# Designs tried in a protein design run: peptides against a protein of PDB entry 5OOQ. Part 4

Target 1, 227 residues: chain A of PDB entry 5OOQ
Amino acid sequence: YREDVRQVVTHPANALSFLQPGRLVEISVNGKDNYGWGAVVDFAKRINKRNPSAVYTDHESYIVNVVVNTMYIDSPVNLLKPFNPTLPEGIRPAEEGEKSICAVIPITLDSIKSIGNLRLYMPKDIRASGQKETVGKSLREVNRRFPDGIPVLDPVKNMKIEDEDFLKLMKKIDVLNTKLSSNPLTNSMRLEELYGKYSRKHDLHEDMKQLKRKISESQAVIQLDDL

## One batch from the design tools (peptide; made by RFdiffusion4, then SolubleMPNN; aimed at target 1 R119; its pose is not in this set)

Design b1_p30_5_s3
Fold by OpenDDE base, seed 3:
Structure b1_p30_5_s3 (fold): chain B 227 residues (1-227), chain A 30 residues (1-30)
Amino acid sequence: as target 1 above (227 residues)
Amino acid sequence: SEEEEKKKKEIEEIIKKMLEEKLIAPPVSF
């Protein structure tokens, strides 16, 4: 059930509108490499210049650049390619007892475990020397302030996901959490129907353009209010 | 529950302090 919720939440039709600069996201690459909470830099539609006809799944069709503070210090970060989510061998989070550094990594939506209900203030130029480390310090401070975990966006209250089948899924999860046994196996087939509905209802390309405009406008308003 | 409401208030207070410190940006209007 948690994976089913994650698939709906991380679908482009739902997730992209919340991937503003500084948005906190919990990152797990290939279900193995857990980087913990990172901060969104930006996102773009995935384009393969070598194979323009490449077809990606919805969850792999966008690249999200994120700052993490858990990169293993000896990882070959110089081999990272912008907008390439296929990470080089040796790119991994630090294990227990290892030192970590801050890095910007490109990930897919499928690598997002959860979306936080918080946004960091991001430096104007994240590529400038020392700026990633500043974000890394902010990430550590946020984690310190929330020992029980960073608040996650509510899919219904915050993300406004109002699909009837999704709401039924959420109700089932609530019932399960109260230890009322409902049979989990019947829900996987309904998720494919949900994804089909999202794909048909949303032109993801136009939604992305509108979102980029709204993000730019929102950033301008935030800068004006900070003045 | 009263405990859930207490936890919610605690989180809101933490967020308020972090906003005042400019550690985090203002919440998105939903």
Scores: peptide ipSAE 0.553, ipTM 0.911, DockQ to the pose 0.620
OpenDDE base, seeds 1, 2, 4, 5: peptide ipSAE 0.549, 0.547, 0.545, 0.546; ipTM 0.910, 0.911, 0.898, 0.909; seed 4 fails the geometry check

